# Peptides against a protein of PDB entry 5ZK1, part 28

Target 1, 52 residues: chain A of PDB entry 5ZK1
Amino acid sequence: KREVRLMKNREAARECRRKKKEYVKCLENRVAVLENQNKTLIEELKALKDLY
Target 2, 52 residues: chain A of PDB entry 5ZK1 as posed
Amino acid sequence: KREVRLMKNREAARESRRKKKEYVKCLENRVAVLENQNKTLIEELKALKDLY

## One batch from the design tools (peptide; made by RFdiffusion4, then SolubleMPNN)

Design b2_p16_3_s4 (from b2_p16_3, 9 letters changed)
Fold by OpenDDE base, seed 3:
Structure b2_p16_3_s4 (fold): chain B 52 residues (1-52), chain A 16 residues (1-16)
Amino acid sequence: as target 1 above (52 residues)
Amino acid sequence: LERENRRLEEEIEKLK
């Protein structure tokens, strides 16, 4: 009985760490895309303003 | 970021 509870706890802890890593990676990718888009839009806006 | 990017897109569209 005790060993089965310890095994299930280790499995749950592995799954918790996996889900956290995947969530952080998803946020990091979303931030990187939005930062690159923001940079490109600022550069485009500057180039358009420099024409007037 | 997402709100700022939309504002920049709208400002660019006014200059084209």
Scores: peptide ipSAE 0.201, ipTM 0.793, DockQ to the pose 0.028
Fold by OpenDDE base, seed 4:
Structure b2_p16_3_s4 (fold): chain B 52 residues (1-52), chain A 16 residues (1-16)
Amino acid sequence: as target 1 above (52 residues)
Amino acid sequence: LERENRRLEEEIEKLK
């Protein structure tokens, strides 16, 4: 009985760490894409404003 | 970021 509870706790702790790592990686990728798009849009906006 | 990118897209569209 005790060993099965300790095994289930170790599995739950591994799954919690895995989900946290995947969530952080998803946020980092989303931020990197949005920052690159923002940079491109600012460069395009600047190039258009420099024509006037 | 997403809200700001939409504002920049709308500003670019007004200048074309």
Scores: peptide ipSAE 0.210, ipTM 0.795, DockQ to the pose 0.028
Fold by OpenDDE base, seed 5:
Structure b2_p16_3_s4 (fold): chain B 52 residues (1-52), chain A 16 residues (1-16)
Amino acid sequence: as target 1 above (52 residues)
Amino acid sequence: LERENRRLEEEIEKLK
């Protein structure tokens, strides 16, 4: 029936939007972690260089 | 970022 096809299309569109949002959030979290690690490593490297 | 963090980790390890 046409109605069942429209329902399945709406469900597929919701799932596509959900997966995209989760993927973007995963990338944003990975960037934030790597930026914080980079800052800490630069601070550690500076502290080690300031000992010489 | 990940490649740069690895280079910084390798530089830190040489200074310990």
Scores: peptide ipSAE 0.208, ipTM 0.796, DockQ to the pose 0.029
Fold by OpenDDE base, seed 1:
Structure b2_p16_3_s4 (fold): chain B 52 residues (1-52), chain A 16 residues (1-16)
Amino acid sequence: as target 1 above (52 residues)
Amino acid sequence: LERENRRLEEEIEKLK
């Protein structure tokens, strides 16, 4: 009984670390996309404002 | 970021 509980805890801890790493990677990718879009939108907005 | 990008898109759309 004790060994089975320790094994399940180790598996749950591995899965928790995996899910956390995947979630952070998804956030980093989303930030990089949004930062690039923000830069492009600021450049487009500046180019449009320079026409008026 | 997402809220700011939407504001910039809305400002660009008003200038087209």
Scores: peptide ipSAE 0.212, ipTM 0.793, DockQ to the pose 0.030

Design b2_p16_4_s1 (from b2_p16_4, 9 letters changed)
Fold by OpenDDE base, seed 2:
Structure b2_p16_4_s1 (fold): chain B 52 residues (1-52), chain A 16 residues (1-16)
Amino acid sequence: as target 1 above (52 residues)
Amino acid sequence: EVEKKKKEYEEAKKRE
């Protein structure tokens, strides 16, 4: 019984680390997209202000 | 999902 519990705990810990890594990767991708969009919008706003 | 497994573990510990 103890060895089976330790095996299941190791599997659950691997799955928890996998899910955390996938969630962090999703956030990193979303941040990179938003940072790029924000940079482009700031550059466009600057270019429009420099025309007037 | 992780929170569901945490609750299931806490309930199993109360029954032991």
Scores: peptide ipSAE 0.073, ipTM 0.584, DockQ to the pose 0.090
Fold by OpenDDE base, seed 5:
Structure b2_p16_4_s1 (fold): chain B 52 residues (1-52), chain A 16 residues (1-16)
Amino acid sequence: as target 1 above (52 residues)
Amino acid sequence: EVEKKKKEYEEAKKRE
């Protein structure tokens, strides 16, 4: 009984760490995409202002 | 906690 509870706790802790890592990676990817889009839009706005 | 934040993000993305 005790060993099975310790095994289940270790598995739950591994799964919690895995889910956290996947969530952080999803946020990091979304931030990188938004930062690149924002940079491109700022560069396009600058190029349009330099044309007039 | 992490699963709650993931659901909040997925719900916000469906409203856009």
Scores: peptide ipSAE 0.031, ipTM 0.517, DockQ to the pose 0.143
Fold by OpenDDE base, seed 1:
Structure b2_p16_4_s1 (fold): chain B 52 residues (1-52), chain A 16 residues (1-16)
Amino acid sequence: as target 1 above (52 residues)
Amino acid sequence: EVEKKKKEYEEAKKRE
């Protein structure tokens, strides 16, 4: 009984760390895309203001 | 915890 509980706890802790790492990677990729889009939009807005 | 934040984000994105 004790060994099975320790095994299940180790498996749950591995899965929790895996899910956290995947979620952080998804957020980092999304931040990088949004930062690039925001930079491009700010540059386009400056170029448009310099034409008028 | 992480799964709750993922669900909250997906729900917010469906309301936009």
Scores: peptide ipSAE 0.030, ipTM 0.512, DockQ to the pose 0.140
Fold by OpenDDE base, seed 4:
Structure b2_p16_4_s1 (fold): chain B 52 residues (1-52), chain A 16 residues (1-16)
Amino acid sequence: as target 1 above (52 residues)
Amino acid sequence: EVEKKKKEYEEAKKRE
């Protein structure tokens, strides 16, 4: 009984760490895209202001 | 849940 509980806890802890790593990677990718879009929009706004 | 949020993000990125 004890060893089965320890095995299940180790499996649950591995799955929790896997899900956390996947969530962080999703956020990092989203941040990188939003930062690139924001940079492009700032450069476009600057080019439009330099016409006046 | 995490996989659902990844799919929602990739689908939003394809519509833009």
Scores: peptide ipSAE 0.030, ipTM 0.507, DockQ to the pose 0.047

Design b2_p16_4_s2 (from b2_p16_4, 6 letters changed)
Fold by OpenDDE base, seed 1:
Structure b2_p16_4_s2 (fold): chain B 52 residues (1-52), chain A 16 residues (1-16)
Amino acid sequence: as target 1 above (52 residues)
Amino acid sequence: EVEEKKKEYEEALEKE
C-alpha cells in the first residue's frame, strides 16, 4: 500500500536525522577536546621557550 | 553504530 511506503519513508527520514545529530555531537565533542589539548600544548611550549 | 564510535573515541582518549 502507498500509505505503508510513506510511513516507512517518514521513519527512515527521522532515523537519518537522529543519526546525523548524534554524529555532529560526537564531532563537536572531539573538536572541543582537541582544541583544549592543543591550547595546553601551546602553553607548555611557551613555558619551555621562556626557560631558554 | 554512531554510539559505538563515540565510545571507541572516549576509550582512546582515556589511554593517552
Scores: peptide ipSAE 0.027, ipTM 0.504, DockQ to the pose 0.046
Fold by OpenDDE base, seed 4:
Structure b2_p16_4_s2 (fold): chain B 52 residues (1-52), chain A 16 residues (1-16)
Amino acid sequence: as target 1 above (52 residues)
Amino acid sequence: EVEEKKKEYEEALEKE
């Protein structure tokens, strides 16, 4: 009984670390896209201001 | 769950 509980706890801890790593990667991708979009929008706004 | 949230985000970007 003890060894089975320790095995299940190790499996749950591995799965928790996996899910956390995938969540961080999702946030990193979202940040990279939003940073690129914001850069493009700032460049477009600058080009529009340079027309006045 | 996490993969579904990635997909929802990609689908939101394709609509913009």
Scores: peptide ipSAE 0.028, ipTM 0.499, DockQ to the pose 0.046
Fold by OpenDDE base, seed 2:
Structure b2_p16_4_s2 (fold): chain B 52 residues (1-52), chain A 16 residues (1-16)
Amino acid sequence: as target 1 above (52 residues)
Amino acid sequence: EVEEKKKEYEEALEKE
């Protein structure tokens, strides 16, 4: 029936949006870790240069 | 897979 196909399509579209939101959150967490590590490495490199 | 990777980065952020 047409109604059952429309219901399944709405469910699939909700699941697609959920998975996209989870993937974006995973990328945001990865960016935060890499930005913090990069900041620490830049500060360590600056501290080492200030010793010479 | 995505949830496991998400957890790995959350745990890495908490250890720093």
Scores: peptide ipSAE 0.027, ipTM 0.520, DockQ to the pose 0.067
Fold by OpenDDE base, seed 5:
Structure b2_p16_4_s2 (fold): chain B 52 residues (1-52), chain A 16 residues (1-16)
Amino acid sequence: as target 1 above (52 residues)
Amino acid sequence: EVEEKKKEYEEALEKE
């Protein structure tokens, strides 16, 4: 009984770490998209200001 | 949930 509880706890801890790693990867992807969009918009705004 | 959010961000990157 004790060994089975320790095994289940180790499995749950591995799954928790996996889900956290996947969540961080989602945030990194979202940050990369937003940073690229922001950079493009700033460059477009500079190009428009330099024409006037 | 997490896998759905991962897919939403990958699809947003492909549209840019």
Scores: peptide ipSAE 0.028, ipTM 0.534, DockQ to the pose 0.068

Design b2_p16_4_s3 (from b2_p16_4, 7 letters changed)
Fold by OpenDDE base, seed 4:
Structure b2_p16_4_s3 (fold): chain B 52 residues (1-52), chain A 16 residues (1-16)
Amino acid sequence: as target 1 above (52 residues)
Amino acid sequence: EVEEKKKEYEEAEKKK
């Protein structure tokens, strides 16, 4: 009984670390795209202001 | 769940 509980806890801890790593990667990708979109929008706003 | 949300995001960015 004790060894099975320790095994299940080790498996749950591995899965928790895996899910956390994937979540961080999703946030990093989202930040990179939002930063690129923000740069493009700032450049477009500058180009529009230079026309008036 | 997390991999599905990642795919949903990548598909939403490809449609823009």
Scores: peptide ipSAE 0.031, ipTM 0.503, DockQ to the pose 0.069
Fold by OpenDDE base, seed 2:
Structure b2_p16_4_s3 (fold): chain B 52 residues (1-52), chain A 16 residues (1-16)
Amino acid sequence: as target 1 above (52 residues)
Amino acid sequence: EVEEKKKEYEEAEKKK
């Protein structure tokens, strides 16, 4: 009984770390896209203001 | 580069 509980706890801890890594990677990808979109929009707004 | 990161994000959201 103890060994099976320790095995299940190790598996659950591996799965928790995997899910956390996937979630962080998803956030990092979303941040990179938003930062690029924001930079482009700021540059476009600056170029439009420099025309008037 | 940005389009690849966008695709990776969309694929990660489809798996949730």
Scores: peptide ipSAE 0.025, ipTM 0.493, DockQ to the pose 0.067
Fold by OpenDDE base, seed 3:
Structure b2_p16_4_s3 (fold): chain B 52 residues (1-52), chain A 16 residues (1-16)
Amino acid sequence: as target 1 above (52 residues)
Amino acid sequence: EVEEKKKEYEEAEKKK
């Protein structure tokens, strides 16, 4: 009984670390996309302003 | 580059 609880706790702790790593990776990818889109929009707005 | 990072994000969300 104790060993099964320790095994389940170790599995749950691995799964929590996995989910946290995946969540951080999703945030990093979302930030990279938003930063690049924002940069492009700023460059496009600058190019449009430089025409007038 | 943007489109590759967008695909990586969408694939990561589909795995949740």
Scores: peptide ipSAE 0.027, ipTM 0.491, DockQ to the pose 0.073
Fold by OpenDDE base, seed 1:
Structure b2_p16_4_s3 (fold): chain B 52 residues (1-52), chain A 16 residues (1-16)
Amino acid sequence: as target 1 above (52 residues)
Amino acid sequence: EVEEKKKEYEEAEKKK
């Protein structure tokens, strides 16, 4: 039936959007961690240079 | 905040 194909397509499109949103959230969390680690390492490198 | 984001990332990697 045409209706069953349209329902399955709408379900697949909802699931693809959900998975994409979860993947983007994971990347945003990883970027926030890496940006903070990078900031801390730059501050530690400055503090080390100020000792010499 | 950063430690919470780190935990969320580690939990997401454990699910792969």
Scores: peptide ipSAE 0.026, ipTM 0.490, DockQ to the pose 0.063

Design b2_p16_4_s4 (from b2_p16_4, 8 letters changed)
Fold by OpenDDE base, seed 3:
Structure b2_p16_4_s4 (fold): chain B 52 residues (1-52), chain A 16 residues (1-16)
Amino acid sequence: as target 1 above (52 residues)
Amino acid sequence: EVEKKKKEYEEAEKKE
């Protein structure tokens, strides 16, 4: 009984760390896409202002 | 939920 509880706790702790790593990776990808889009929009706005 | 959002961002990166 004790060993089965320790195994389930170890599995739950691995799954918690996996989900946290996936969540951080999702945030990092979101930040990278938003930073790239923002950079492109700033460059386009600059190019449009340099024409006038 | 996290996996669905992960796919949505991987698809957005492929369309750029």
Scores: peptide ipSAE 0.029, ipTM 0.490, DockQ to the pose 0.070
Fold by OpenDDE base, seed 4:
Structure b2_p16_4_s4 (fold): chain B 52 residues (1-52), chain A 16 residues (1-16)
Amino acid sequence: as target 1 above (52 residues)
Amino acid sequence: EVEKKKKEYEEAEKKE
């Protein structure tokens, strides 16, 4: 009984670390796209202001 | 849930 509980806890801890790594990767990717979109929008706003 | 957010991101990147 004790060994099975320790095995299940080790598996749950591995899965928790895997899910956390995937979540961080999704956030890093989303930040990179939002930073690129923000840069493009700032450049477009500058180009529009230089026309007036 | 994480896989859903990953797909939503890949779909947003394809629309740019």
Scores: peptide ipSAE 0.029, ipTM 0.488, DockQ to the pose 0.069
Fold by OpenDDE base, seed 5:
Structure b2_p16_4_s4 (fold): chain B 52 residues (1-52), chain A 16 residues (1-16)
Amino acid sequence: as target 1 above (52 residues)
Amino acid sequence: EVEKKKKEYEEAEKKE
């Protein structure tokens, strides 16, 4: 009984760390996409202002 | 939750 509880706790702790790493990676990737889109929109707005 | 955020990201990359 005790060993099975310790095994399940170790598995749950590994899964918690995995999910946290995946969540951070998804946030970092979403930030990079939004930063790129924002940069492109600023460059397009600048190009449009330089025409008028 | 994490899987939803992965899909939202993959859908955003496909629209760029």
Scores: peptide ipSAE 0.030, ipTM 0.495, DockQ to the pose 0.074
Fold by OpenDDE base, seed 1:
Order: structure tokens, then sequence, then C-alpha cells
Structure b2_p16_4_s4 (fold): chain B 52 residues (1-52), chain A 16 residues (1-16)
């Protein structure tokens, strides 16, 4: 009984770390896209201001 | 759960 509980806990901890790593990677990709979009919008706003 | 949020994000970026 104790060994089975320790195995299940180790499996649950591995799966928790995997899911956390996948979530962080999703956030990193989202940040990179939003940073690029924000940079483009700032460049477009500068180009528009330089026309007036 | 996390995989659903990834798919929701990828689908939102395709609509922009």
Amino acid sequence: as target 1 above (52 residues)
Amino acid sequence: EVEKKKKEYEEAEKKE
C-alpha cells in the first residue's frame, strides 16, 4: 500500500511539472506575438505621425 | 485544460 501511494505521488508530480512547462511555453509564445504586434503598432503610429 | 487554452489562443490569432 505505501509503495503504490509513493509511485502515484511521483507520477502526479511529473504530470504537474509537465503541464506547468506546457503552460509557461504557451504564455511565452503569447508574449512574443503580443510584443511583435505592439512593436508593429508603435512603428505604424510613428509613420502616421511623421505624415502630419 | 492547458491544451484547450493553447487551441483557443491559436484560433484567436488565426482570426486577426
Scores: peptide ipSAE 0.030, ipTM 0.492, DockQ to the pose 0.047

Design b2_p16_5_s1 (from b2_p16_5, 9 letters changed)
Fold by OpenDDE base, seed 4:
Structure b2_p16_5_s1 (fold): chain B 52 residues (1-52), chain A 16 residues (1-16)
Amino acid sequence: as target 1 above (52 residues)
Amino acid sequence: LEEVERKLKELEKAEK
């Protein structure tokens, strides 16, 4: 009984670390896309302002 | 328009 509980706890801890790594990577990719989109929109707004 | 222009100037200062 004790060994099976320790095995399940090790598996749950591995899965928790995996899910956290995937979540951080998803957030980093979303931040990079939003920062690039925001930069492009700012550059377009500056270019439009410099025309008038 | 003026609030957008202010935010643009703040971003230009942060990129330097």
Scores: peptide ipSAE 0.021, ipTM 0.498, DockQ to the pose 0.022
Fold by OpenDDE base, seed 1:
Structure b2_p16_5_s1 (fold): chain B 52 residues (1-52), chain A 16 residues (1-16)
Amino acid sequence: as target 1 above (52 residues)
Amino acid sequence: LEEVERKLKELEKAEK
């Protein structure tokens, strides 16, 4: 009984760490896309402002 | 135009 509980806890801890790493990577990719989009939009708005 | 200029000025303040 104790060994089975320790094994299940170790598996749950590995899965929790995997899910956290995947979630952080998804957020990092979303931030990088949004930062690049914002940079491009700021550059386009600046170029438009320099025409007027 | 004025709303775009305001948004640009707000972004330039957030980058400092």
Scores: peptide ipSAE 0.023, ipTM 0.494, DockQ to the pose 0.023
Fold by OpenDDE base, seed 2:
Structure b2_p16_5_s1 (fold): chain B 52 residues (1-52), chain A 16 residues (1-16)
Amino acid sequence: as target 1 above (52 residues)
Amino acid sequence: LEEVERKLKELEKAEK
C-alpha cells in the first residue's frame, strides 16, 4: 500500500512539472509574438508620423 | 494555471 502511494505521488509530480514547463513555453511564445507585434506597430506609427 | 496550482497544493498537503 505505501509503495503504490509513493509511485502515484511521483507520477503526479512528474505530470505537474511537465504541465508547468508547457505553460511557461506557451507564455514565452506569446510574449515573443506580442513583442514583435508591438515593434511592428511602433515602426508603422513612426513611419506615419514622419509623413506629416 | 488553476489545475497546476491545485496539483501543487495537493502535493504540499501529501508531504505533511
Scores: peptide ipSAE 0.042, ipTM 0.589, DockQ to the pose 0.122
Fold by OpenDDE base, seed 5:
Structure b2_p16_5_s1 (fold): chain B 52 residues (1-52), chain A 16 residues (1-16)
Amino acid sequence: as target 1 above (52 residues)
Amino acid sequence: LEEVERKLKELEKAEK
């Protein structure tokens, strides 16, 4: 019984680390896309302001 | 964007 509980705990800890790594990668990708979109929108807004 | 949103929805489903 103790060894089975320790095995399940090691599996749960591996899965928790995997999910955390995937979540951080999703956030990094979202930040990179939002930063690029924000830069484009600022450049477009600047070009519009330079026309008036 | 769509791939990030899909992966986020998959993680939210795996936490329930």
Scores: peptide ipSAE 0.022, ipTM 0.469, DockQ to the pose 0.279

Design b2_p16_5_s2 (from b2_p16_5, 9 letters changed)
Fold by OpenDDE base, seed 4:
Structure b2_p16_5_s2 (fold): chain B 52 residues (1-52), chain A 16 residues (1-16)
Amino acid sequence: as target 1 above (52 residues)
Amino acid sequence: LEEVERKLKELEEAEK
């Protein structure tokens, strides 16, 4: 009984670390896309302002 | 327009 509980706890800890790594990577990719989109929109707004 | 221009200037100062 104790060994099976320790095995399940090790598996749960591995899965928790995996899910956290995937979540951080998803957030990093979303931040990079939003930062690039925001930069492009700012540059377009500056270019439009410099035309008028 | 003026609020957009102010936000653009604040972003330019944050990128320096």
Scores: peptide ipSAE 0.020, ipTM 0.521, DockQ to the pose 0.022
Fold by OpenDDE base, seed 3:
Structure b2_p16_5_s2 (fold): chain B 52 residues (1-52), chain A 16 residues (1-16)
Amino acid sequence: as target 1 above (52 residues)
Amino acid sequence: LEEVERKLKELEEAEK
């Protein structure tokens, strides 16, 4: 009985760490996309200002 | 996020 509880706790802890890592990776990817979009829009805005 | 936070809290409470 004790060993089965320890096994289930280890599995739950692994799954919790996995979900946390996936969430952080999703945020990191979203930040990288938004930063790249913002950079592109700033570069386009500069190029448009340099035409006038 | 809330499910992950809940599971972290459940694990921290089970370690006490």
Scores: peptide ipSAE 0.039, ipTM 0.578, DockQ to the pose 0.121
Fold by OpenDDE base, seed 5:
Structure b2_p16_5_s2 (fold): chain B 52 residues (1-52), chain A 16 residues (1-16)
Amino acid sequence: as target 1 above (52 residues)
Amino acid sequence: LEEVERKLKELEEAEK
C-alpha cells in the first residue's frame, strides 16, 4: 500500500510539472501574439495620423 | 490548456 501511494504521488508530481510547462508556453505564445498585434495597431495609427 | 492552445492558433491564423 505505501509503495503504490508513493508511485501515484510521483506520477501526479510529473503531471503537475508538465501542466505548468504547457501553461508557461501558452502565456509566452499569447504575449508574442499580443505584442505583434499591438505593433501593427500602432503602425496603422501612425499611418492614419500622417494622413491628417 | 487545450482550449487556450486552440484560441492561440485561431489568433495566429487571423493575423495572416
Scores: peptide ipSAE 0.021, ipTM 0.458, DockQ to the pose 0.080
Fold by OpenDDE base, seed 1:
Structure b2_p16_5_s2 (fold): chain B 52 residues (1-52), chain A 16 residues (1-16)
Amino acid sequence: as target 1 above (52 residues)
Amino acid sequence: LEEVERKLKELEEAEK
C-alpha cells in the first residue's frame, strides 16, 4: 500500500511539472507574438504620423 | 488622427 501511494505521487508530480512547462511555453509564445504585433503596429503608426 | 496621436503618446509614455 505505501509503495503504490509513493509511485502515484511521483507520477502526479511529473505530470504537474510537464503541464506547468507546457503552459509557460504557451504563454511565452503568445507574449512573443503580441510583442512583435505591437512593434509592427507602432512602426506603421509612426510611419503614418511622419506623412502628416 | 487625434485619437491615433493620443494612443502613440500613451505607448511612448508606457515604454519609459
Scores: peptide ipSAE 0.021, ipTM 0.512, DockQ to the pose 0.023

Design b2_p16_5_s3 (from b2_p16_5, 6 letters changed)
Fold by OpenDDE base, seed 5:
Structure b2_p16_5_s3 (fold): chain B 52 residues (1-52), chain A 16 residues (1-16)
Amino acid sequence: as target 1 above (52 residues)
Amino acid sequence: DEEVKKKLEELKKAEE
C-alpha cells in the first residue's frame, strides 16, 4: 500500500511539472503573437492618422 | 504587455 502511494505521487508530480511547462510555453507563444499583432495594429492606426 | 511579461517570468521562476 505505501509503495503504490509513493509511485502514484511521483507520477502525479511528473505530470504536474509537465502541464505547468506546457502552460507557460502556450502563454509565451500567445503573448508573442498578441504583441506582434498589437504592434502591427498600432502601426496601421498611425499610418491612417498620418493621412489626415 | 509588461504585466503579462512579469507574470510569465514569475511562472518560469516557479518551475525551477
Scores: peptide ipSAE 0.024, ipTM 0.509, DockQ to the pose 0.107
Fold by OpenDDE base, seed 2:
Structure b2_p16_5_s3 (fold): chain B 52 residues (1-52), chain A 16 residues (1-16)
Amino acid sequence: as target 1 above (52 residues)
Amino acid sequence: DEEVKKKLEELKKAEE
């Protein structure tokens, strides 16, 4: 009984760390896309402003 | 897990 509980806890802790890593990676990718989009929009706005 | 996987696939398609 104790060994099975310790095994299940180790599995749950591995899964929790996996899910956290995937969530952080998803946020990092979303930040990188938004930062690139924001940079492009700022450059486009600057180019439009320098035209007028 | 499947929701995170879907979000990662959507982000990859938005980077192409």
Scores: peptide ipSAE 0.023, ipTM 0.518, DockQ to the pose 0.057
Fold by OpenDDE base, seed 3:
Parts: C-alpha cells; sequence; structure tokens
Structure b2_p16_5_s3 (fold): chain B 52 residues (1-52), chain A 16 residues (1-16)
C-alpha cells in the first residue's frame, strides 16, 4: 500500500512538472509574438509621426 | 496534452 502511493505521487509530480514546462513554453511564445507585434506597432507609429 | 498542443497551434497561426 505505501509503495503504490509513493509511485502515484512520483508520477503526479512528473506530470505536474511536464505540464508546467509546456505552459511556460506557451507563455514564452506568446510573449515573443506580443513583443514583435508591439515593436511593429511602435515602428509604424514613429513612421506616421515623421510624416506630420 | 491536447490543450497545450492546441494553444501552440493557435500561437503559430498568430505569427503568420
Amino acid sequence: as target 1 above (52 residues)
Amino acid sequence: DEEVKKKLEELKKAEE
């Protein structure tokens, strides 16, 4: 009984770490996309201000 | 797993 509970806890801890790593990777990709979009919008706003 | 995969596919489509 104790060993089976320890195995299940180790499996759950591995799965929790995997899901956390995947979630962080999704956030890093979303940040990179938003940073690129923000950079482009700032460059477009500068180009528009330089025309007036 | 499938939810993370879907989110990654949605992000790739937003980079195009």
Scores: peptide ipSAE 0.023, ipTM 0.518, DockQ to the pose 0.083
Fold by OpenDDE base, seed 4:
Structure b2_p16_5_s3 (fold): chain B 52 residues (1-52), chain A 16 residues (1-16)
Amino acid sequence: as target 1 above (52 residues)
Amino acid sequence: DEEVKKKLEELKKAEE
């Protein structure tokens, strides 16, 4: 019984670390996409203002 | 897990 609880705890700790790594990677990708979109929109707005 | 995988694929498609 103790060994089965220790095994399940080790599995849960591995899964928790995996989920955290995947979540951080999703946030990093989301930040990169939003930063690029924001930069492009600022450059487009600047180019439009420089025409008037 | 499957929700995180879906979000990763959605973000990858928004970079293309």
Scores: peptide ipSAE 0.023, ipTM 0.518, DockQ to the pose 0.089

Design b2_p16_5_s4 (from b2_p16_5, 7 letters changed)
Fold by OpenDDE base, seed 2:
Structure b2_p16_5_s4 (fold): chain B 52 residues (1-52), chain A 16 residues (1-16)
Amino acid sequence: as target 1 above (52 residues)
Amino acid sequence: DEEVKKKLEELKKAEA
């Protein structure tokens, strides 16, 4: 009984670390997309201002 | 897991 509980806890801890790593990677990708979109919008705004 | 996978697929589509 004790060994089975320790095994299940180790599995749950591995899964928790995996989910956290996937969540961080999702946030990093979202930041990269938003930074690229923001850069493009700033460049477009600059190009429009340079026409006037 | 499936929700994180869906969000990652949506982000990949927004990067293309």
Scores: peptide ipSAE 0.024, ipTM 0.530, DockQ to the pose 0.058
Fold by OpenDDE base, seed 5:
Structure b2_p16_5_s4 (fold): chain B 52 residues (1-52), chain A 16 residues (1-16)
Amino acid sequence: as target 1 above (52 residues)
Amino acid sequence: DEEVKKKLEELKKAEA
């Protein structure tokens, strides 16, 4: 009984670390995309303001 | 897991 609980806890801890790594990578990619989109929109807004 | 894969595929489509 004890050994099975310790095995399941080690499996759950591995899965938790995997999910956290995937979540961080997803956030890093989302930040990079949003930063690029934001930069483009700021440059477009600047170009529009420089016409007046 | 499949939700994370879908979100990663959506992000790759938004980078193109």
Scores: peptide ipSAE 0.023, ipTM 0.515, DockQ to the pose 0.054
Fold by OpenDDE base, seed 1:
Structure b2_p16_5_s4 (fold): chain B 52 residues (1-52), chain A 16 residues (1-16)
Amino acid sequence: as target 1 above (52 residues)
Amino acid sequence: DEEVKKKLEELKKAEA
């Protein structure tokens, strides 16, 4: 009984660490996409302002 | 897990 509980706890801890790593990677990718979109929009706004 | 993978694929498509 104790060994089975320790095995299940180790599996749950591995899965928790995996999910946390995937969540951080998702946030990093979302930040990179938003930073690129923001940069492009700022460059477009600058180009439009330079026409006036 | 599959929802996180789907969101990651959506973000890759928006980066390309």
Scores: peptide ipSAE 0.024, ipTM 0.535, DockQ to the pose 0.057
Fold by OpenDDE base, seed 4:
Structure b2_p16_5_s4 (fold): chain B 52 residues (1-52), chain A 16 residues (1-16)
Amino acid sequence: as target 1 above (52 residues)
Amino acid sequence: DEEVKKKLEELKKAEA
């Protein structure tokens, strides 16, 4: 009984670390996409302002 | 896992 609980706890701890790593990677990718979109929109707004 | 996979697929579609 004790060994099975320790094994399940180790598996759960590995899974929690995996999920956290995937979540951070998802946030990093979202930030990169939003930063690129924001940069493009700022450049487009600048180009429009430079026409007037 | 499937929710993270879906979010990653949505991000790839928004980057293309």
Scores: peptide ipSAE 0.023, ipTM 0.526, DockQ to the pose 0.058

